# Peptides against a protein of PDB entry 4U39: the designs that were tried, part 150

Target 1, 302 residues: chain A of PDB entry 4U39
Amino acid sequence: SIKVIGVGGGGNNAVNRMIENEVQGVEYIAVNTDAQALNLSKAEVKMQIGAKLTRGLGAGANPEVGKKAAEESKEQIEEALKGADMVFVTAGMGGGTGTGAAPVIAQIAKDLGALTVGVVTRPFTFEGRKRQLQAAGGISAMKEAVDTLIVIPNDRILEIVDKNTPMLEAFREADNVLRQGVQGISDLIATPGLINLDFADVKTIMSNKGSALMGIGIATGENRAAEAAKKAISSPLLEAAIDGAQGVLMNITGGTNLSLYEVQEAADIVASASDQDVNMIFGSVINENLKDEIVVTVIATG

## One batch from the design tools (peptide; made by RFdiffusion4, then SolubleMPNN)

Design b2_p23_7_s1 (from b2_p23_7, 10 letters changed)
Fold by OpenDDE base, seed 1:
Structure b2_p23_7_s1 (fold): chain B 302 residues (1-302), chain A 23 residues (1-23)
Amino acid sequence: as target 1 above (302 residues)
Amino acid sequence: SGRIVSITQTKENPEATYEVTEV
């Protein structure tokens, strides 16, 4: 089974966005120290952590409180994650609960033998230096606790949106990018008929790889596959080229009109931009909600 | 009916293998 655990405010917003986009084949768990914020989660499983420590009032933007809250609730987290083959831990780094609790939860998942993938954001520069420093500490702790850590630099989201984009929409886009990171992997595994082979291959590419980068490309029209692939490999979200990656996961998502030719064309472009010695896994997904759009998600590991 | 295309390329098999599963 695949479990997605949203940790703190940013993680819970991302999980809500995943549920709203009908990401299938995953169980959703919302974790927070703030009981009021947790009540707004759409997840089937809601877990308040650190009830004794915080009394449900949240972590006060202190990562040490988030950490201690997860440690207090360790047995409950273990029971909620039990039997998962894969666990996605999603959080916005820089806050109290997400930054402190996400590494603890990730370690619990890893210790249970699940393939543990972190999908986290770095805060925007405008959130201030304190959040950036807290995020750096949380990301460092996540690297030790996960098999693969996808880090989304929120400042790079500002390069793909209009300069006049309201701050609230920039946060929604960060939640959407978190969704795309989880969905881009989960759809490869959760689709009937591919599950066993794809999970073993995904596990081979993602196990003990440390940091990963994600690129996303979206396009429409006759050359949409090629354009989406080119946008993905040149994505501002990629802090480095995919050249030098030891593993690449590629998801090509399209509507019911997605052709095998388009999938091949997109895969060939990503392969040509990658090392010859890279382990590459490509999947295609049909999303009936996509019209003429193709979405290419590339995850580079190693 | 969805089509899933898995393309696997490994060091051991540099030729991309294409598997099409009709869902």
Scores: peptide ipSAE 0.015, ipTM 0.373, DockQ to the pose 0.098
Fold by OpenDDE base, seed 3:
Structure b2_p23_7_s1 (fold): chain B 302 residues (1-302), chain A 23 residues (1-23)
Amino acid sequence: as target 1 above (302 residues)
Amino acid sequence: SGRIVSITQTKENPEATYEVTEV
């Protein structure tokens, strides 16, 4: 089974976006120290952590409170994650609960023998230096606790969106990129496509790889596969070129008109930009909602 | 066959109740 655990405000917003976009084949768990915020979750499983420590009032933007809250609730987290083959831990880094609790939850998932993937954001520079420093500490702790850690630099989202984009829309886009990171992997396992990957293939690419980068490309029209692939490998979300990666996981998602030729064309472009010795796997997914769009997601590991 | 684990932890009942429904 695949479980997605959203930790704190940003993680729970991302989980809500996944549920709203009907991401299939995954169980959703919402975790928070704030009981009022947790009540707004659409997840089937809702877990308040650190009830004794925080009394449901949240972590007060303190990562140490978030950490201790997860430690207090360790047994409940273990029971919620039990029997998962794969666990996604999603959080916005820089806050109290997400930054402190996500590494503890990730370690619990890993200790249970699940393939543990972190999908986290770095805060925007405008959120201030304190959040950036807290995020750096949380990311370091996550890197030790997961098999693969996808880090999304929120400041790079500002290169994709209009300069006049309101702050609230920039946060919504960060939630959407977190969704795309989880869905881009989960769909390869849970959703039938033209090329299905097994869990063993994904495990080979993602086990004990440390930090990963994600690129996304979307295109329409006659050359949509090639354009989407080129956009994915040149994505602002890729802080480094994919040619240095030890492993590449690629998802090619399209509508019912997605052809095997388009899948191969996109895969060949990503392979040509990668190292010759890279372990590359790719899958294809059919999403009836995409109509004429192709979405290429590239995850570079190593 | 899916396993639904309902974990209900409320402010009033800090002991998590676990309901496992095998679907």
Scores: peptide ipSAE 0.023, ipTM 0.310, DockQ to the pose 0.016
Fold by OpenDDE base, seed 5:
Structure b2_p23_7_s1 (fold): chain B 302 residues (1-302), chain A 23 residues (1-23)
Amino acid sequence: as target 1 above (302 residues)
Amino acid sequence: SGRIVSITQTKENPEATYEVTEV
């Protein structure tokens, strides 16, 4: 089974966004130290951590409280994650609960033998230096606790959105990018497509790879596959070029009119931008809601 | 039945080889 665990406010917002977008074939778990925030989760499984430590009042933006809260609730986390083949741990780094608890939860998933993938955000620069420093510590701890860690730099989202984009909309876009990172991988395993990957292929690309970068491209029209692929490999979310990656996982998602030729064209573009010795795997997913759109998601590992 | 398509490109074989495995 595939489990998605949202940790803290940002992780829970991302999980809510996944549920709203009907991401299929995954079980959702919401984890928080704040009981009121947790009640707003759409996840089927809701877990309050650190009930003794925090009394449900949250971590107070302290990662050490988030860490201790997850440690206090270790047995409950183990039971919730039991039997998962793959675990996505999603969080907004820089907060108390997400930053502190996500690495502990990831380690629990890894110790249970699940393929453990972190999908996390760096805070926006406007959230302040303290959050950035806390995020850096949380990201470092996540790298040790996961098989693959996808890090989304929120400041790069501001390069894609309009300059007049309200702060709340920038956060919603960060939640959407977290959704796309999880869905881009989970759909390859859980959703029937033209080209389905098995769990073993995904495991080969993602096991013990450390940091990963994500690129996303969306396009329409006659050259939509090529344009989506080019946008994915040139995505502002890629902090580095994909040519240095040891592994590439690619998802090509389209409507019912997605052709095998379009899938191949997109794959060839991404392969040509990658190192010649790269292990590239790609899958294709049919999403009837996309109509004429193609979405290309690239995960570069190594 | 899933189809796995792996693209392997190597320095020795710059043409991407598509392997379709039916699972």
Scores: peptide ipSAE 0.020, ipTM 0.408, DockQ to the pose 0.099; fails the geometry check
Fold by OpenDDE base, seed 2:
Structure b2_p23_7_s1 (fold): chain B 302 residues (1-302), chain A 23 residues (1-23)
Amino acid sequence: as target 1 above (302 residues)
Amino acid sequence: SGRIVSITQTKENPEATYEVTEV
């Protein structure tokens, strides 16, 4: 089974966005120290952590409180994650709960033998230096606790949105990018017929790879596959070129009109931008909601 | 030489085709 665990406010917002976008074949778990915020989760499984420590009042933007809250609730987290083959841990780094609890939860998932993937954001620079420093500590702790860590630099989201985008919409876009990172992998495993990506193949690319980079490209029109692939490999979300990656996981998602030719064209573009010795796995997913859009997600590992 | 694993599933062809290309 695949489990997606949202940790703290940012992680729970991402999980809500995943549920709203009908990401299939995954179980959703919402974790928070704030009981009121947790009640707003759309996840079927809701877990309050650190109930004794925080009294449900949240972590007060202190990562040490988030860490201790997850440690207090270790047995409950273990029970909720039990039997998962794969666990996605999603969080916004820089906050109290997400930054502190996500590494603890990830370690619990890994210790249970699940393929553990972190999908986390760095805070926007405008959120202040304190959040950036807290996020750096949380990311370092996540790297040790996961098989693969996808880090989304929120400041790079500002390069793909309008400069006049309200701050609230920039956060929604960060939640959407977190969704795309999880869905880009989960659809390759959970979509019937794509399950023939042997979970072993995904595991080979993602196990003990450490940090990963994610690129996303979206396009429409006659050259949509090629354009989406080019946008993915040149994505502002890529902090480095995909050249030199040891593994590439690619998802090509389109509507019912997605052709094999378009899939091949997109795959060839990503392959040509990758090292010759790269282990590239790509899947093609049909999403009826995309109609004429193609979404290419590239995850570079190693 | 890289290994490309392609999995294609379409509504028209619900059987996922698995192709491994050695590059």
Scores: peptide ipSAE 0.019, ipTM 0.395, DockQ to the pose 0.628; fails the geometry check

Design b2_p23_7_s2 (from b2_p23_7, 11 letters changed)
Fold by OpenDDE base, seed 5:
Structure b2_p23_7_s2 (fold): chain B 302 residues (1-302), chain A 23 residues (1-23)
Amino acid sequence: as target 1 above (302 residues)
Amino acid sequence: SGKLTTITQTSENPTPTITHTDL
């Protein structure tokens, strides 16, 4: 089974966005120290952590409280994660609960033998230096606790959106990028009948790889596959070129008119931008809602 | 009820695998 755990406010917003976009083949768990915020989760499983420590009042933007809250609730987290083959841990770094609890939850998942993937955001620079420093500590702890850690730099989202984009829309875009990171991987595995084989291949690429980068490209029209692939490999979300990656995971999502030729064209573009010895896995997914749109997600590991 | 079509290909197995899942 695949489990997605949203940890804290940002992680729970991302999980809500995943549920709203009908991401299939995954179980959703919302984790928070704030009981009121947790009640707003759309996840089937809602877990309050650190009930004794916080009394449901949240972590007060303190990562140490988030950490201790997860440690207090370790047994409950273990029970919720039991039997997972893969665990996505999603969080907004820089806060209290997400920053502190996500590494603890990730370590629990890894200790249970699940392929553990972190998908986290760095805070926007406008959230202040304190959040950036807290995020750096949380990201460091996540790197040790996961098999692969995808880090989304929120400031790079501001490079692809209008400068006049309201702060709330910038956060929604960060939640959407978190969704795309999880979905881009989960859709490759969550196909009934091939789960074990596709999961073994994904596990080979993602096990003990440490940091990963993600690029996203979206396009429409006659050259949409090639254009989406080019946008993905040149995405501002990629803090480095993919040419040094040891592993590449690519998802090509399109409407019912997505052709195998378009999939191959996109894959060839990503392969040509990668190292010759790269272990590449690519998949394509048909989403009837996309019509003429193609979305390419590239995850570079190593 | 949607249908999910997944095409998977690896560098080790260059033959695309197509799976159809009823949603």
Scores: peptide ipSAE 0.010, ipTM 0.373, DockQ to the pose 0.094
Fold by OpenDDE base, seed 3:
Structure b2_p23_7_s2 (fold): chain B 302 residues (1-302), chain A 23 residues (1-23)
Amino acid sequence: as target 1 above (302 residues)
Amino acid sequence: SGKLTTITQTSENPTPTITHTDL
């Protein structure tokens, strides 16, 4: 089974966005120290952590409170994760609960033998230096606790969106990028498509790889596959070129009109941009909600 | 029946080998 755990405010917003976009074949778990915020989750499983420590009032933007809250609730987390083959831990880094609890939850998932993937955001520069420093500590702790850690630099989202984009929309886009990171992997395993991946192949690419980078490309029109692939490998979300990656996981998602030729064309572009010794796996998914769009997601590991 | 497509490139064989495995 695949489980997605949203940890703290940002992680829970991402989980809500996944549920709203009907991401299939996954179980959703919302984790928070704030009981009021947790009640707004759409997840089937809602877990309040650190009830004794915080009394449901949240972590007060302190990562040490988030950490201790997850430690207090370890047995409940273990029970909720039991029998998972894969666990996605999603969080916004820089806060109290997400930053402190996500590494503890990830370690519990890994200790249970699940393939543990972190999908986290680095805060925007405008959220201030304190959040950036807290995020750096949380990311370091996540890297030790997961098999693969996808880090989304929120400042790079601002390079893609209009300069006049309201702050609230920038956060919604960060939640959407978290969704795309989880869905880009989960759909390859859980959603029947033109090309399905075995969980064993995903495990080979993602096990004990440490930090990963994600690129996303979306295009329409006659050359949509090639354009989407080119956008993915040149994505502002990629803090480094793909040519240094030891492993590449690629998802090519399209509508019912997605052709095998388009899949091959996109795969060839990503392969040509990758190292000659790269382990590349790709899957293709049909999403009926995609009309004329192709979405290419590339995850570079190693 | 899912098809796994694995693209392997090696320094010894720079031509991508596409393996289709029927699942």
Scores: peptide ipSAE 0.019, ipTM 0.365, DockQ to the pose 0.087
Fold by OpenDDE base, seed 1:
Structure b2_p23_7_s2 (fold): chain B 302 residues (1-302), chain A 23 residues (1-23)
Amino acid sequence: as target 1 above (302 residues)
Amino acid sequence: SGKLTTITQTSENPTPTITHTDL
């Protein structure tokens, strides 16, 4: 089974966005120290952590409170994650609960033998130095606790949105990127496509790889597969070219008109941009909501 | 109009980079 656990406010917003986009084959768990915020989750499973420590009032933007809250609730977290083959831990780094609890939850998932993938955001620079420093500590702790860590630098979202984009829309875009990162992997396992991957292939690419890079490309028209693939490998979210990655996981998602030719064309482009010795795996997914669009997601590991 | 989102984090640069490109 695949579980997605949203940790704190940012993680729970991302989980809500995943549920709203009907990401299938995944169990959603919302975790928070704030009981009022937790009640706003759309997840079926809602877990309040650190009830004794926080009394449901949240972590007060203190990562140490978030950490201790997860430690207090360890047995409950273990029971909620039990039997998962894969666990996604999603959080906004820089806050109290997400920053402190997400590494603890990730370690619990890993200790249970699940393939543990972190998908987290860095705070925007405008959120201030304190959040950046807290995020750095949380990301370091996540890297030790996961098999693969995808980190989303929110500041780079500002490079691609209109300069006049409201702060709220920038956060929504960060939540959407978190969704895309989780969905791009989970759909390869949980959703039948033209080319299906087994969980063992995904596990080979993602196990004990540490930091990962994610590229996303979307295109329409006659050359949509090639364009989406080129966009994915040249994405400004890739701080490095994929030509140094030891592993590449590729998702090619299209509508009901997605052809095997388009899948192959996109895969060939990503392969040509990767090292010859790269362990590249690719899957295809049919999403009926994608009319004429192709979405290519590339995750580079190693 | 396609959107491209890319998130990059390397061992050398532990600061992840996200890029969204409207294609």
Scores: peptide ipSAE 0.006, ipTM 0.253, DockQ to the pose 0.024; fails the geometry check
Fold by OpenDDE base, seed 2:
Structure b2_p23_7_s2 (fold): chain B 302 residues (1-302), chain A 23 residues (1-23)
Amino acid sequence: as target 1 above (302 residues)
Amino acid sequence: SGKLTTITQTSENPTPTITHTDL
């Protein structure tokens, strides 16, 4: 089974966005120290951590409280993650609960033998230096606790959105990018109630790879596949070029009119931007909701 | 109910696999 665990406010917002977008073949778990915030989760499984420590009042933006809360609730986390073949741990770094608890939860998932993928955000620069410093510590701890860590630099989202985009919309876009990172992988392997045969290949690419880079491209029109692929490999979300990556996961999602030719064209573009010896897995997904859009997600590991 | 069609291909196995899932 595939489990997506949202940790803290940002992680739970991302999970809510995943549920709203009907990401299939995954079980959703919401984790928080704030009981009121947790009640707003759309996840079927809701877990309050650190109930004794925090009394449900949250972590007060302190990562050490988030860490201790997850440690207090270790057995409950183990039970909720039991039987997962893959676990996505999603969080906004820089806060209390997400920053502190996500590495602990990730380690628990990894210790259970699940392929453990972190999908986390760095805070926007406008959230202040304290959040950036806390996020750096959380990201470092996540790198040790996961098989693969995708870090989304929120400041790069500001390069994709209009400069006049309200702060709340910028956070929603960060939640959407977190969704795309999870969905881009989960759609490759998720069948209802089963992991497909390609999970072994995904596991080979993602196991013990450390940091990963993610690029996303969206396009419409006649050359949409090529344009989406080019946007993905040149995505502002990529902190570096995908050249030299040892592994690449590519998802090509389109509407019912997605052709095999478009899939191949997009794959060839990504392959041409990658090392010749790269282990590339690509999948294509038909999503009726995309109509004329193609979404290309590239995850480079190694 | 939407249908999810997944086509998977690896560099090691160039034959695409098509999976159809009822949503």
Scores: peptide ipSAE 0.012, ipTM 0.387, DockQ to the pose 0.094

Design b2_p23_7_s3 (from b2_p23_7, 13 letters changed)
Fold by OpenDDE base, seed 4:
Structure b2_p23_7_s3 (fold): chain B 302 residues (1-302), chain A 23 residues (1-23)
Amino acid sequence: as target 1 above (302 residues)
Amino acid sequence: SGVITTITQTAENPEATLTRQEL
């Protein structure tokens, strides 16, 4: 089974966005120290951590409180993650709960033998130096606790969105990018009948790879597949080129009119931009909601 | 009722596998 665990406010917003976009084949778990925020989760499983420590009042933006809250609730986290083959841990780094609890939860998942993937954001520079420093500590702890860690730099989202985008919409876009990172991988595995073969290949690419980068490309029109692929490999979310990656995961998602030719064209572009010795896996998904759009997600590991 | 069609191709299995899931 695949489990997605959202940790703290940002992680829970991302999980809500995944549920709203009908991401299939995954179980959703919402974790928070704030009981009121947790009640707003759409996840089937809602877990309050550190109930004794925090009394449900949250972590007060302190990562040490988030860490201790997850440690207090270790047995409950173990029970919720038990039997997962793969665990996505999603969080916004820089806060109290997400930054402190996500590494503990990731380590629990890894110790249970699940393929553990972190999908986390760096805070925007405007959130201030304290959040950046807390995020750096949380990201370092996540890197030790996961098999693969996808780090999304929120400042790079501001390069993709319109300059007039309200701050609230920029946060929603960060939640959407977290969604795309999880969905881009989960959709490769979560297809009935393929779970064992595709999971073994994904496990080979993602196991003990450390940091990963994600690129996203969206396009429409006659050359939409090629344009989406080119946008993905040149995405502002990629802090480095994909040519140095040891592994590449690619998802090509389109509407009902997605052709095998478009899938091949997109895959060839990403392969041509990758190292010759790269282990590349690609999948294609039909999402009826995309109509004329193609979305290419590239995850570079290693 | 959406149909998710997934095409997977790996280096080990160069034949694209097409799976359809009815939602």
Scores: peptide ipSAE 0.009, ipTM 0.346, DockQ to the pose 0.093
Fold by OpenDDE base, seed 1:
Structure b2_p23_7_s3 (fold): chain B 302 residues (1-302), chain A 23 residues (1-23)
Amino acid sequence: as target 1 above (302 residues)
Amino acid sequence: SGVITTITQTAENPEATLTRQEL
């Protein structure tokens, strides 16, 4: 089974966005120290952590409180994660609960033998130096606790969106990028017939790989597949080129008009930008909500 | 019905294998 755990406010917003986009084949778990915020989750499983420590009032933007809250609730987290083959831990780094609890939850998942993938954001520079420093500590702890860690630099989202984009929309886009990172992987393995063969390959690509980079490309029109692929491999979200990556996961999502030729064209572009010795897994997904758009998600590991 | 196309390319098999599964 695949479990997606949203940790703290940002992680829970991302999980809500995943549920709203009908990401299939995954179980959603919302984790928070704030009981009121947790009640707003759309996840079927809602877990309040650190009830004794925080009394449901949240972590007060302190990562140490988030950490201790997860440690207090370890047995409950273990039971919620039991039998998972794969666990996605999603959080906005820089806060209290997400930053502190996500590494603890990830370690619990890993200790249970699940393939543990972190999908987290770095805070925007405008959120201030304190959040950046807290995020750096949380990301370091996540890197030790996961098999693969996808870090989304929120400041790079500002390069993709309009300069006049309101702060609230920039956060929504960060939640959407978190969704795309989880969905891009989960869709490769959540499908009933491919799961058994592809999960072993995904596990080989993602196990103990450390930091991963994610690129996203979206395009429309006649050359949409090629354009989306080119945008993905040159995405501002990529902190480096994918040419040195030991593993690449590619998801190509299109509407009902997505052709095999478009899938092949996009795959060839990503393959040509990758190392010759790279292990590549490509999947195509039909999303009826995508009319003329193709979305290419590239995750580079190693 | 969804169609999943998996293209696997490994160092051992540089020819990308395209598998199609109809969902």
Scores: peptide ipSAE 0.023, ipTM 0.379, DockQ to the pose 0.088
Fold by OpenDDE base, seed 2:
Structure b2_p23_7_s3 (fold): chain B 302 residues (1-302), chain A 23 residues (1-23)
Amino acid sequence: as target 1 above (302 residues)
Amino acid sequence: SGVITTITQTAENPEATLTRQEL
């Protein structure tokens, strides 16, 4: 089974966005120290952590409170994650709960033998230096606790969105990028009949790889597959080129008109930008909601 | 009911496998 655990405010917003976009084949768990915020989660499983420590009042933007809250609730987290083959831990780094609790939750998932993937954001520069410093500590702790860590630099989202984009929309886009990172992987393995083989391949690429880079490309029109692939490999979300990656996961998602030729064209572009010895897995997914749009997600590991 | 069609190809298995799931 695949579990997605949203940790703190940003993680829970991402989980809500995943549920709203009907990401299939995954179980959703919302974790927070703030009981009121947790009640707003759309996840079926809602877990308040650190009830004794915080009394449901949240972590007060202190990562140490988030950490201790997860430690207090370790047994409950273990029970909720039990039987997962794969666990996505999603959080906004720089806050109290997400920054502190996500590494603890990730370690619990890994200790249970799940393939543990972190999908986290760095805060925007405008959130201030304190959040950036807290995020750096949380990211460092996540690297040790996961098999693969995808870090989304929120400042790079500002390169994709209009300059006049309201701050609230920039956060929604960060939640959407978190969704795309989870969905891009989960859709490869959540397909009935392929789960065990595809999961073994995904596990080979993602197990103990440390940091991963994610690129996303979206396009429409006649050359949409090629354009989406080119956008993915040149994505501002990529902090480095993918040419040094040991493993690449690629998801090509399109509407009902997605052709095998388009899939091949997109895969060839990503392969040409990768090392010759790269272990590449690609999948294509038909999503009727995309109509004429193609979304290419590239995750580079190693 | 959405149909999810997945085409999977690996470096080890260069033949693309097409799977259809009815949602």
Scores: peptide ipSAE 0.010, ipTM 0.363, DockQ to the pose 0.094
Fold by OpenDDE base, seed 5:
Structure b2_p23_7_s3 (fold): chain B 302 residues (1-302), chain A 23 residues (1-23)
Amino acid sequence: as target 1 above (302 residues)
Amino acid sequence: SGVITTITQTAENPEATLTRQEL
């Protein structure tokens, strides 16, 4: 089974966004120290951590409280993650609960033998230096606790949105990018009839790879596949080019008019931008809601 | 050598297909 565990406010918002977008083939778990925030989760499984420590009042933006809360609730986390083949740990880094608890949860998942993938955000620069420093510590701890860590630099989201985009919409876009990171991988594994083969191949590419980069491209029109692929490999979300990546996961999602030719065209573009010795997995998915839109997600590992 | 694994589900091929290509 695939489990997505949202940790803290940002992680829970991302999980809510995943549920709202009907990301299939995954079980959702919401974890928080704030009981009121947790009640707003759409996840089937809701876990309050650190009930003794925090009394459900949250971590007060302190990562050490988030860490201790996860440690207090270790047995509950183990039980919730038990039997998962893959665990996505999603969080907004820089906060209390997400930053502190996500590495602990990731380590628990890894110790249970699950392929453990972190999908986390760095805070926007406008959230202040304290959050950036807390996020850096949390990301470092996540990198040790996961098989693969996708880090989304929120400041790069500002390069893809309008300059007049309200702060609340910028956070929603960060939640959407977290969704795309999880979905881009989960859709490869959740493909009916191929799950075990897809999971083994994904596991081979993602196991003990450390940090990964994610690019997203969206396009419409006659050249939409090529344009989406070009946007993905040149995405401002990529902190580096994908040419040095040891592994690449590519998801191409389109409407019912997605053709095999478009999938091949997009795959060829991503392959041409990758190392010749790269291990590459391509997935194509039909989403009837996209109609004329194509979304290309590229995840580069190694 | 790299390996390209392609898992394709399209309108033309509603059943998921797996192809492997050695690079």
Scores: peptide ipSAE 0.019, ipTM 0.430, DockQ to the pose 0.808

